# Peptides against a protein of PDB entry 3J47, part 14

Target 1, 121 residues: chain A of PDB entry 3J47
Amino acid sequence: IRLTNQLKSLKGLQSKLKDVVEYLDKVINKELPINHTILGKLQDVFNLLPNLGTPDDDEIDVENHDRINISNNLQKALTVKTNDELMVIYISNLVRSIIAFDDLIENKIQNKKIQEQRVKD
Target 2, 69 residues: chain B of PDB entry 3J47
Amino acid sequence: YEEKEESNLAATKSMVKIAEQYSKRIEEEKELTEEELKTRYVGRQDPKKHLSETADETLENNIVSVLTA

## One batch from the design tools (peptide; aimed at target 1 T37)

Design b2_p13_3_s4 (made by RFdiffusion4, then SolubleMPNN; from b2_p13_3, 9 letters changed)
Fold by OpenDDE base, seed 3:
Structure b2_p13_3_s4 (fold): chain B 121 residues (1-121), chain C 69 residues (1-69), chain A 13 residues (1-13)
Amino acid sequence: as target 1 above (121 residues)
Amino acid sequence: as target 2 above (69 residues)
Amino acid sequence: DDVLQKLLEGLLS
């Protein structure tokens, strides 16, 4: 479900981006007026997105230097953080898995012992 | 699309919390294993089962965290 | 370690 939602979101973003490009092309060609409301929202989205080109050191809110997959340079830093988090989660999962297996094995051994005792009785 | 974006943002915030919880979860897992070992020596399955269940829950939470990231 | 061994034995049974 989560993966499907992420994929759907990505597809939606891609479609929207394509629409924006088409709109911008039409505006450049003077075929359509700029929808100021849509452009404003897009600008807000872009401002919230990590700066693609120049890591403006100043606008990188130190707080937003967090691990989030943000776009380009900021995105790269965020990608690194995300990778680190994923590694930690992966290791944790492995540890939990090992513990779960140990418990499973113990349960099986106990069950076998119980069965053996029942057969002897 | 907006709902998914919000979900992703929430997931990211959750990941930050997961990083902090990770250390705690590892410790909890170790404690469960120790309890299982102790239970094994005592010959009581119930404490071991509880430890195993807790370990499984911890694992599930980690998996969900990874999927959310 | 002994628990793991017992678990392995249990899996084999």
Scores: peptide ipSAE 0.472, ipTM 0.843, DockQ to the pose 0.005; fails the geometry check
OpenDDE base, seeds 1, 2, 4, 5: peptide ipSAE 0.455, 0.468, 0.443, 0.447; ipTM 0.840, 0.846, 0.836, 0.833; seeds 1, 2, 4, 5 fail the geometry check

Design b2_p13_4_s1 (made by RFdiffusion4, then SolubleMPNN; its pose is not in this set)
Fold by OpenDDE base, seed 1:
Structure b2_p13_4_s1 (fold): chain B 121 residues (1-121), chain C 69 residues (1-69), chain A 13 residues (1-13)
Amino acid sequence: as target 1 above (121 residues)
Amino acid sequence: as target 2 above (69 residues)
Amino acid sequence: DALKKLEEELKKV
């Protein structure tokens, strides 16, 4: 269920990205006006997805470069936050695994002692 | 798609709460290790078993947190 | 001390 939902979301995102690219091309060609609602939703999606690929090096004017850099910095900050959360979870899982392993070893030692006592008897 | 987006938003809010709960879980894990150490000295099986069970519960909670992340 | 004891126990298993 979860994997299927993830795949469905990914496919939906891919379709939406394709639609956005097609829309942007039409806007560049002056065939259609800018739809602000679509752009706003796209920005929200980009703010939620830190790893969506570097837009290709098309020569967008210097003022957009600062906004792109700010967006990249925000994406980087969100990525760092996500990495920190993942790291914390990883360390916690590791520590719990170590504790569980220690308990397993001790249980095995106790079982061995019990078996040795039974053989003496 | 919208239902999944809502689920992801809820998961993200849960992750913020998980970070706060993580500090508490680390403290709980430390308390478990202390109880294990005490049980090892006393030679009583019961406290050690309780420690192991609480460590397992703590592990399960982290796994669920990872799966929700 | 506890870690060393754990390593010793691990070797006995």
Scores: peptide ipSAE 0.418, ipTM 0.827, DockQ to the pose 0.005
OpenDDE base, seeds 2, 3, 4, 5: peptide ipSAE 0.434, 0.414, 0.436, 0.415; ipTM 0.835, 0.833, 0.835, 0.827; seeds 2, 3, 4, 5 fail the geometry check

Design b2_p13_4_s2 (made by RFdiffusion4, then SolubleMPNN; its pose is not in this set)
Fold by OpenDDE base, seed 2:
Structure b2_p13_4_s2 (fold): chain B 121 residues (1-121), chain C 69 residues (1-69), chain A 13 residues (1-13)
Amino acid sequence: as target 1 above (121 residues)
Amino acid sequence: as target 2 above (69 residues)
Amino acid sequence: DALEKLLKEIKEV
């Protein structure tokens, strides 16, 4: 359910972006007048988009290491954070799997011991 | 879209909480492993089974966390 | 012993 909702939101965003691109192409081709209101909202969206441009190396503000933020340099930092989180989850799953296997092995050993005792009786 | 955005935000907050819970779950998993080790020495099959079940639950929660991430 | 070894390996990761 959650994944499906995330995927649906992403698809909706993709559709909106496509509509914007198509609108911009029509404006460039002079087929449609520039809607200033749409353009203003688009500019606001682009300004809220964490800078997709090359940020100069220096303003890697250390404080946001823990916050998942969406745009390219921030997306890179976020991608790193997401990767780290995925790594932690992967390690955790591995640990759980190992413990489950250990328990399984022990159960198997006990079952074997019980069977050996039954054969001796 | 808004409901899904809210769901994603909730998922992100849940992920932070999952990280904290993860540390706690690792500790709980270790405790269970020690209990299993102790119960193996005592020859009681039941505590060992309980440890295994808790480890499995911990694994499932991590998998769900990965799928939610 | 195998469990302890696995736990140790997990702790190292």
Scores: peptide ipSAE 0.496, ipTM 0.849, DockQ to the pose 0.007
OpenDDE base, seeds 1, 3, 4, 5: peptide ipSAE 0.472, 0.491, 0.481, 0.464; ipTM 0.841, 0.846, 0.844, 0.836; seed 3 fails the geometry check

Design b2_p13_4_s3 (made by RFdiffusion4, then SolubleMPNN; its pose is not in this set)
Fold by OpenDDE base, seed 1:
Structure b2_p13_4_s3 (fold): chain B 121 residues (1-121), chain C 69 residues (1-69), chain A 13 residues (1-13)
Amino acid sequence: as target 1 above (121 residues)
Amino acid sequence: as target 2 above (69 residues)
Amino acid sequence: KALEELLKKIEEL
C-alpha cells in the first residue's frame, strides 16, 4: 500500500512537471500568456521541495554529502546516503535470514533425533 | 497524491529513527544468538524457540524498515 | 560455529 502510494505520487509529479515544461515552452514561443496562478503554485512546491534543481541553472556541483531525500540533483548526493541506508538494511535482513536458517537446521536435527528414538522404540 | 506525499514525509522521518533503532536491533540479534547457543548446551527446546521467535521479530522489523525506506 | 563465521563475514563487509 505505502509503496504504491509513493509510486502514484511520483507519477503524478512527473506528469505535472511535463505539463509545466510544455507550458513554459509555449510561453517562450509567445503562443500562450503566462498563467500567474499556476506559476505561483509551482514556485510554492519548489520552495517546499529543497533544491529540486530547476533544470535551467546548469553546473551547481553541490558536494553536500549528508542528507537523503528524493528529488533529482540533491537526490544524487542523497542517493548516496539512501544507498548506504539500503545497504545497512540489506545486511540486517541477511543476518536475520542466516539466524533463521540456523534455527531451522537445529530444529531439523532435533526432529531427526526424535524420529530415530521412535524407530528404536 | 497528497496522502501519498504525507506518507512519504512520515516515512522519511521514520528513517532517521530507524537508523538509531538499527543499532539496537543488531544488539538484540546478538542476544538472540547467545540464547540459542545456551539452549544448544542445555538441551531444552524452550529457550531455542524463544530465540528463533525474537530473531524473526527482528527480521520483520528490518523488512518494515526497508519498505519504509 | 557456522553462525559465528557468518557473523564474522558480515563484519568484514
Scores: peptide ipSAE 0.448, ipTM 0.841, DockQ to the pose 0.007
OpenDDE base, seeds 2, 3, 4, 5: peptide ipSAE 0.431, 0.405, 0.475, 0.404; ipTM 0.845, 0.836, 0.848, 0.835; seeds 2, 3, 4, 5 fail the geometry check

Design b2_p13_4_s4 (made by RFdiffusion4, then SolubleMPNN; its pose is not in this set)
Fold by OpenDDE base, seed 3:
Structure b2_p13_4_s4 (fold): chain B 121 residues (1-121), chain C 69 residues (1-69), chain A 13 residues (1-13)
Amino acid sequence: as target 1 above (121 residues)
Amino acid sequence: as target 2 above (69 residues)
Amino acid sequence: DALKKLLEELKKV
């Protein structure tokens, strides 16, 4: 459920971003007037988003490693952090799985010993 | 979309809490392994079962963390 | 013995 909601949110953001790009392309081509309200909200979002996409301006050491993979330059550093977090979670799951298997093996060994004792009686 | 965004924000806040709990969960998992070892020596099934249950809970919490990340 | 080996491998990760 949670992953599905996150995926849906991400898909929604992607769709909205696509609509904006398509709108900007139409404005550049003089096919449609600029929707100032949508553009203003997008500008606000872009201003709140750490400088995501413009490749040109200098090595801004994007120190803010923490947040999810939304956009390109800061997104790369954030991608690395997200990958590290995912790796930790993966390792933890493996550890839990190993412990669970160990318990199952031990339970199986105990059950075999109980059966062997019952055959001797 | 809005409901999912709210859910994702809540999930992100939960991830911070999960990170804090992660270290604790690793320790709980180790304690379970020790209890299992002790149960093997004592021959009492109960401590071993408790260790297995805590390991499972730790696994479930990690899975939820992965799904939230 | 197998459990002990698994625990040792887990400690190496």
Scores: peptide ipSAE 0.453, ipTM 0.839, DockQ to the pose 0.007
OpenDDE base, seeds 1, 2, 4, 5: peptide ipSAE 0.461, 0.479, 0.478, 0.435; ipTM 0.843, 0.848, 0.851, 0.828; seeds 1, 2, 4 fail the geometry check

Design b2_p13_5 (made by RFdiffusion4)
Pose (drawn by RFdiffusion4):
Structure b2_p13_5 (pose): chain A 91 residues (1-28, 36-48, 72-121), chain B 63 residues (1-40, 47-69), chain P 13 residues (1-13)
Amino acid sequence: IRLTNQLKSLKGLQSKLKDVVEYLDKVIHTILGKLQDVFNLNNLQKALTVKTNDELMVIYISNLVRSIIAFDDLIENKIQNKKIQEQRVKD
Amino acid sequence: YEEKEESNLAATKSMVKIAEQYSKRIEEEKELTEEELKTRPKKHLSETADETLENNIVSVLTA
Amino acid sequence: AAAEALEALAAEE
């Protein structure tokens, strides 16, 4: 789902660029300004990424913890299944 | 495009706020463990732990 | 200069 969404966003840029190229050929405004703003807004992320790296680490740790909790419940389920099997054999 | 942006936008506004959500997910995780212990309720605790993990995964995907 | 040009073009709208 997230991927499909990203693709839609990139699609708009691609089509937008084509339109802009055609527009320029024809010419040979508000949209242009807006595009410029967007440009000014990965490069910049570079410095910002430094911080993101720290946050990514924290969210990795949280994921690990959740995985452990899931394993715990999984073990309990396995044990229950084994007990059920034993009961059946007895019967 | 908008629908997709909307989903991304929510991922971003959650990333700004995740410090509080992390502490609440930490607690939820513990709660689940407690429920399991009682069972040894167990199912409820397990569900809570799964929810916490899912929330962490969503945070990582957004990042 | 390019920025000014873009501002001028935007003002035409």

Design b2_p13_5_s1 (made by RFdiffusion4, then SolubleMPNN; from b2_p13_5, 10 letters changed)
Fold by OpenDDE base, seed 2:
Structure b2_p13_5_s1 (fold): chain B 121 residues (1-121), chain C 69 residues (1-69), chain A 13 residues (1-13)
Amino acid sequence: as target 1 above (121 residues)
Amino acid sequence: as target 2 above (69 residues)
Amino acid sequence: SLNKLLQELISLE
């Protein structure tokens, strides 16, 4: 359910972005007048997007750094953070699996011992 | 879309909490494994089973965390 | 140890 909702949101965003691109292309081709309201909203969205190209401004507040990395450089950093989190989860799952296997092996060994005892009896 | 966005934000917050819980769960898993080892030496199957179950629960929680991530 | 358990498992197979 959560993943589905995330995917749906991403698909919705993708569709909207596509519509914007199509609109911009039509405006460039002089097929439609520029809707200033839409452009203003798009500009606001772009301003809210983490800067794709300019690495320079140091003041990106360190505390939100791990959470906020949704857009380009920031998105890259967030992607790295997400990757790290996924790795931790993966390792944890592996460890749990190993423990579960160890227990299974022990149970199997015990069962074998019980069977061997029954055959002797 | 808004509901989904809220869900994603909640999931992200949950991931941070899960990371903290993950460290704790790893330790709990280790403790259970040690208890299983101790139980194995004592010859009691029940403590070992409990450790295994706890390890499985820890693994399941990690899997859910990954799936949420 | 886990290694010992693995060896025992191998011995059972």
Scores: peptide ipSAE 0.438, ipTM 0.845, DockQ to the pose 0.006; fails the geometry check
OpenDDE base, seeds 1, 3, 4, 5: peptide ipSAE 0.425, 0.416, 0.421, 0.419; ipTM 0.841, 0.838, 0.838, 0.834; seeds 1, 3, 4, 5 fail the geometry check

Design b2_p13_5_s2 (made by RFdiffusion4, then SolubleMPNN; from b2_p13_5, 9 letters changed)
Fold by OpenDDE base, seed 1:
Structure b2_p13_5_s2 (fold): chain B 121 residues (1-121), chain C 69 residues (1-69), chain A 13 residues (1-13)
Amino acid sequence: as target 1 above (121 residues)
Amino acid sequence: as target 2 above (69 residues)
Amino acid sequence: SLKELLKKLEELE
């Protein structure tokens, strides 16, 4: 179920990205105005999935439009926030693993002492 | 897709809460380590076991948080 | 300490 949902979400994201690219091309060609709703949904997806969306949009040398830079900066900031959260989770898991390992070592030492006592008896 | 979007939104809200709880969990983990140290000095197995159990619970909570993220 | 635990683990191996 979870993997299927992830795959479906990824497929949906791929389709949406394709739609966004097509929309952006139409906006560049002055055929359509910017759809704020699509952009907002895309930002939400980027906030949830830090790794997937960032590489392709950075190469557009959009010198002139302040608004596109603001949108990219916001997306980047959201990506950074997500990365920070992921890092915190990773560090926490690492610390817990270390504590669990320490307990395992102590248990092993105790077991060895018990075995040594049994051999002496 | 809509169900996943709703799930992702809920997960994002949960992540914010998890970030706050994470600081508390780190503190709880430190307390567990201190109890383990105390148990080692006293030679009593019971406090050490309790510390280990609390560390495991903290780890499990972090794993669930990672899986939800 | 963690270091002492690691040392004890090495002794057990």
Scores: peptide ipSAE 0.355, ipTM 0.825, DockQ to the pose 0.006
OpenDDE base, seeds 2, 3, 4, 5: peptide ipSAE 0.367, 0.377, 0.374, 0.376; ipTM 0.830, 0.831, 0.829, 0.826; seeds 2, 3, 4, 5 fail the geometry check

Design b2_p13_5_s3 (made by RFdiffusion4, then SolubleMPNN; from b2_p13_5, 8 letters changed)
Fold by OpenDDE base, seed 1:
Parts: sequence; structure tokens; C-alpha cells
Structure b2_p13_5_s3 (fold): chain B 121 residues (1-121), chain C 69 residues (1-69), chain A 13 residues (1-13)
Amino acid sequence: as target 1 above (121 residues)
Amino acid sequence: as target 2 above (69 residues)
Amino acid sequence: DLDELLKKLIALE
């Protein structure tokens, strides 16, 4: 459910961005007037997005290592953090799976011993 | 879309809490392993079952944490 | 021990 919601939100954003690009192209070509309300809301969204790095600014300020997902350069640092977290969770799940498996083996051994005793009686 | 965005924000806040809970979950897992070792020596079926149940609960909590990430 | 559990698993198959 959660992943589906995230994917739907991302797809909705992608569609909206495409519509804006198409609208801007029509305005440049003098085919349509500017919708000021949509443009203003989009500008607000872009201002809230961590700077999707202009490819030219070499100053990756090293200090923002600690805070969460969305934009490519910050997204790279955040992707590393997210990957580390996912790895830790994966290892923990693996260890728990091993413990559960060990318990299943022990239970199976006990059950086999009980069956062998019943056959001897 | 807005409801999903709100859900994603809530999820992100939960990740910060997961990091703290992860340390606690590691300790809970160690306690389980110790109880399993003790139960093997005592030959009592009940402590082993309790250990298995707690290991399963711990596993479920990790899976929920992964799905929340 | 994990090795002992593995041996016991093999003996149950």
C-alpha cells in the first residue's frame, strides 16, 4: 500500500511537470496565455525542492549528510543513507530468519524423537 | 496525490524513529539467543517456544520497518 | 551451535 501511494504520487508529479512543460512551450510560441495561478504554485514547489543541482556548481557542501530523499545531488547523499539503512534492516531480517529456522529444526527433531518413542511402545 | 504525500512524510518521520528502535531490536534479538541457549540445557519445551515467538515478533517488526522505509 | 543444527537437519531428511 505505502509503496503504491509513493509511486502514484511520483507519477502524478511527473504528469503535472510534463503538462507544465507543454504549456510553457505553447506560451513561448504565443499560442496560449500564461496561467498565472498554476505557474505560481509550480514556482512554490520548485522553491521547496532542494536545488536540483545546476550541473555547473561544483560546491557540494559536505555538511548536509543527515536529511532525507528527493533531489539528485542531495538525493545521492540521501540514497547512500537510505541504502545503509536498508542494508541494516536486511541483515537484521536475515538474522531473525536464521533464529526462526533454528527453532524449526529443533522442533522437528523433538517431533521425530516423540514419533520414534511411540513406535517402540 | 496529497494523501500519499502526507503518508510519505509520515513514513520519513518514522524512519528516524526506526534508527533508534533498531538498536533496541538488536538487543532484543540477543536476549532471545541467550534464552534459547538456556532452554536447550533445561530441556523444557516452554522457554524455547517463548524464544521462538519473540524472534518472530522481532522479525515482523523489522519487515514493517523495511516496508516503512 | 549452527553446525550442530545443520547436522540435525540433514539427519531429519
Scores: peptide ipSAE 0.425, ipTM 0.841, DockQ to the pose 0.006
OpenDDE base, seeds 2, 3, 4, 5: peptide ipSAE 0.434, 0.416, 0.425, 0.419; ipTM 0.846, 0.837, 0.837, 0.836; seeds 2, 3, 4, 5 fail the geometry check

Design b2_p13_5_s4 (made by RFdiffusion4, then SolubleMPNN; from b2_p13_5, 9 letters changed)
Fold by OpenDDE base, seed 2:
Structure b2_p13_5_s4 (fold): chain B 121 residues (1-121), chain C 69 residues (1-69), chain A 13 residues (1-13)
Amino acid sequence: as target 1 above (121 residues)
Amino acid sequence: as target 2 above (69 residues)
Amino acid sequence: DIQKLLDELIALE
């Protein structure tokens, strides 16, 4: 359910972005007049997008790093963060699996000892 | 879309909480493994089982965290 | 310890 909802939202965003690109291409080709209202909203979206292009400025406020993969660079940073989180989860799962396996081995050893004792009796 | 966005936001907050819990769970898993080892040496099967169960719970929580990520 | 677990597994076979 959650993954499906995330995928649906992502697909919806992708569709909207595609529509915007198609609109911009038509405007560039002079097939459609410039809709100032749409362009203004698009500009607002771009202004809300963390600056895609400025590599240099240090003050990327650490707090919002987790939430909003909006811009390609921010998307990249958030993708890296997501990858790191997934890696941590993977390692954790691996560790738990190892512990569970250890317990299974121990249980098997105990069962073997019990069986050996029963054969001697 | 809005419901999904809200779900994703909740999931992200949960991931942060999971990261904190993860460190704690790793420590709990280590403690359980040590207790299991101690119990193995003492010949007490029950403490080992408890450690294993706690490790399994820790693993399950990590899996749920991954699935929510 | 992973090595101890491995040794125990080997001992079960």
Scores: peptide ipSAE 0.454, ipTM 0.845, DockQ to the pose 0.006; fails the geometry check
OpenDDE base, seeds 1, 3, 4, 5: peptide ipSAE 0.441, 0.434, 0.447, 0.429; ipTM 0.841, 0.844, 0.847, 0.835; seeds 1, 3, 4, 5 fail the geometry check

Design b2_p13_6 (made by RFdiffusion4)
Pose (drawn by RFdiffusion4):
Structure b2_p13_6 (pose): chain A 91 residues (1-28, 36-48, 72-121), chain B 63 residues (1-40, 47-69), chain P 13 residues (1-13)
Amino acid sequence: IRLTNQLKSLKGLQSKLKDVVEYLDKVIHTILGKLQDVFNLNNLQKALTVKTNDELMVIYISNLVRSIIAFDDLIENKIQNKKIQEQRVKD
Amino acid sequence: YEEKEESNLAATKSMVKIAEQYSKRIEEEKELTEEELKTRPKKHLSETADETLENNIVSVLTA
Amino acid sequence: KEKLAEEIAKAIE
């Protein structure tokens, strides 16, 4: 789902660029200004990425913890299944 | 495009706030463990732990 | 042409 959404966003840019190229050919405004703003707003992420890296680490750790908890419950389920099997054999 | 952006936007506003959500997910995780212990309720605890893990995964995806 | 360039520049700003 996230991927489909990202693709939709990139699709708009692609079509937008084509339109802009055609527009320029014809010419040879507000949208242009808006685009420029967006441009000014990856490169800059570079420095910002430094911080993001730290945050990514924290969210990795949290994921690991969750995985451990899930394993725990999984073990309990396995044990229950074994007990059920034993009961059946007895019967 | 908008629908997709909306989902992304929520992911970003959650990333700004994740410090509090992390502490609440930490607690939830613990709660789940408690439930399991009682069972040894157990199912509820397990569900809570799964939810916490899912929340962490969503946070990582957004990042 | 000059008028269009000025209109474009002004609209961009």

Design b2_p13_6_s1 (made by RFdiffusion4, then SolubleMPNN; from b2_p13_6, 6 letters changed)
Fold by OpenDDE base, seed 2:
Structure b2_p13_6_s1 (fold): chain B 121 residues (1-121), chain C 69 residues (1-69), chain A 13 residues (1-13)
Amino acid sequence: as target 1 above (121 residues)
Amino acid sequence: as target 2 above (69 residues)
Amino acid sequence: SEKLLEELLKGIL
C-alpha cells in the first residue's frame, strides 16, 4: 500500500511535468498564451527543487544528508543516504535469516537425535 | 496524490525510527542467539525456539523496514 | 551444529 501510494504520487508528478513541458512547447510555438499563474507556481517548484545543474555550492546542509530523498545533487546525496539505509536493512535481514537458519539446523539435529533414540528403543 | 505524499513522508520518518529499532533488534537477535547457544548446552529445546522466533521477528521487522524504505 | 551453521551462512552470503 505505501509503496503503491509513493508510485502513484511519482506518476502524478511525472504526468504534471509532462503537461508543463507540453504547455511550454505550445507557448514557444505561439499556439497558446502563457498562463502566468501556472508558470509562477512551476518556477516556485523549480526553486524548491535542489539545484539539478549547478554543482558549485558546497553548502549542502550536512544534517539532512542521510534522510531526505530530495532532487538532483541533494538528491544524489539523499540517494546515497537511502542506499546506505537500504544496505543496513539488507544486512539486518541477512543476519536475521542466518539466525533463523541456525535455529532450524538445531531443530533438525534435535529431531534426528530423537529419531535415533526411538529406533534404538 | 497528496495522501500518498503524506504517507511517504511518514514512511521516511518511520525509517529513522526503524534504524534505531534495527540497532536494538540486532542486539536482541544476538541475545537470542546466545540463549540458543546456552539452550544447546543445557539441552533444552524451548529457549532455542524462543531465540529463533525472536530472530524471525527481527528479520520480519527488517523486511518491513526495507519495504517502507 | 556450528559446521551446519557455517554452511548455511555460506549459502546466504
Scores: peptide ipSAE 0.489, ipTM 0.852, DockQ to the pose 0.006; fails the geometry check
OpenDDE base, seeds 1, 3, 4, 5: peptide ipSAE 0.460, 0.448, 0.462, 0.454; ipTM 0.842, 0.839, 0.846, 0.833; seeds 1, 3, 4, 5 fail the geometry check

Design b2_p13_6_s3 (made by RFdiffusion4, then SolubleMPNN; from b2_p13_6, 8 letters changed)
Fold by OpenDDE base, seed 1:
Structure b2_p13_6_s3 (fold): chain B 121 residues (1-121), chain C 69 residues (1-69), chain A 13 residues (1-13)
Amino acid sequence: as target 1 above (121 residues)
Amino acid sequence: as target 2 above (69 residues)
Amino acid sequence: SKELLEELEKGIK
């Protein structure tokens, strides 16, 4: 269920990104006004999807720097924030794993000592 | 898609809370480590067990946080 | 923490 939902969301995101690109192209061509709702939803998706490596988005930020910069900057800032949160979670998990491992080792040592005592008796 | 978006929004709010709780969790982890150290010196099994249990709880909380993210 | 690590290393042996 969770994996399926993730896949569905990814597909939805992909479709939405395509739609956004198409929309942006139309806006650039002055065919349509900026759809604030789509942009807002896209921002929400980016805020929720920290490290989906869209390597392409980073390249887009560099070339279209001036006008798209504000929206891109906000998206980038949100991405950075999310990445930082994920990093913190990762580090925390790692630390907990290390502690758990240490406890396991200690337990093993104790068990070994108990076995040695039993052999001597 | 809409349900997932709502879930993601809730997750984002949870992440903010997790960030605050993270500092507290780190402190709890340190306390556990200190208890383990004390137990090693005293040779008493009970304090070590308690430390291990607290570390496990801390780990579980982090895992839940990751799963929510 | 370092002492704990050393004890753990001893336990692995």
Scores: peptide ipSAE 0.389, ipTM 0.830, DockQ to the pose 0.006
OpenDDE base, seeds 2, 3, 4, 5: peptide ipSAE 0.406, 0.399, 0.424, 0.376; ipTM 0.837, 0.838, 0.839, 0.823; seeds 2, 3, 4, 5 fail the geometry check

Design b2_p13_6_s4 (made by RFdiffusion4, then SolubleMPNN; from b2_p13_6, 7 letters changed)
Fold by OpenDDE base, seed 1:
Structure b2_p13_6_s4 (fold): chain B 121 residues (1-121), chain C 69 residues (1-69), chain A 13 residues (1-13)
Amino acid sequence: as target 1 above (121 residues)
Amino acid sequence: as target 2 above (69 residues)
Amino acid sequence: LKKLLEELLKGIS
């Protein structure tokens, strides 16, 4: 559910961005007037979003390794954080699986012993 | 889309909490292992079952944490 | 934990 919601949000953002680009191109070509209301809302969205768009070359500060979230430059630093969190979760799941497996084996052994006792009876 | 965004934000906050709880979960897992060891020696099913249940709960919490990430 | 794993492996056998 959460992953699906994230994908839906990303798809929605992508579609909106495409629409904005198309609109801006039409305005530049004087084909359509500037819709001030849409532009204002878009600007508000961009102000709320950390620096998402500009792939410009500037120094991705390597320091923010620990945080996972949204934007590409921030996303690299956030990607490292996300990777670390995912690794921790993965290891935790493995450990839990091992414990669960151990318990399952023990239960199986006990069941086998009970069955052997029943056959002797 | 907005509901998903809110869910993702909540998930991110939950991940921070999960990181803090991770150390606690590791300790809980160790406690479960000790209970299993004790159950093997005593031959009583009850402590072993309790350890298994605690391990399962720990696993579930980790899975939820991964899904939130 | 390792001993427990070993015991579990023995139990499966």
Scores: peptide ipSAE 0.428, ipTM 0.834, DockQ to the pose 0.005
OpenDDE base, seeds 2, 3, 4, 5: peptide ipSAE 0.437, 0.413, 0.454, 0.429; ipTM 0.841, 0.830, 0.846, 0.829; seeds 2, 3, 4, 5 fail the geometry check

Design b2_p13_7_s1 (made by RFdiffusion4, then SolubleMPNN; failed a check: too like the target's own chain; its pose is not in this set)
Amino acid sequence: SELTKQLEEELLK

Design b2_p13_7_s2 (made by RFdiffusion4, then SolubleMPNN; failed a check: too like the target's own chain; its pose is not in this set)
Amino acid sequence: SELTKKLEEELLK

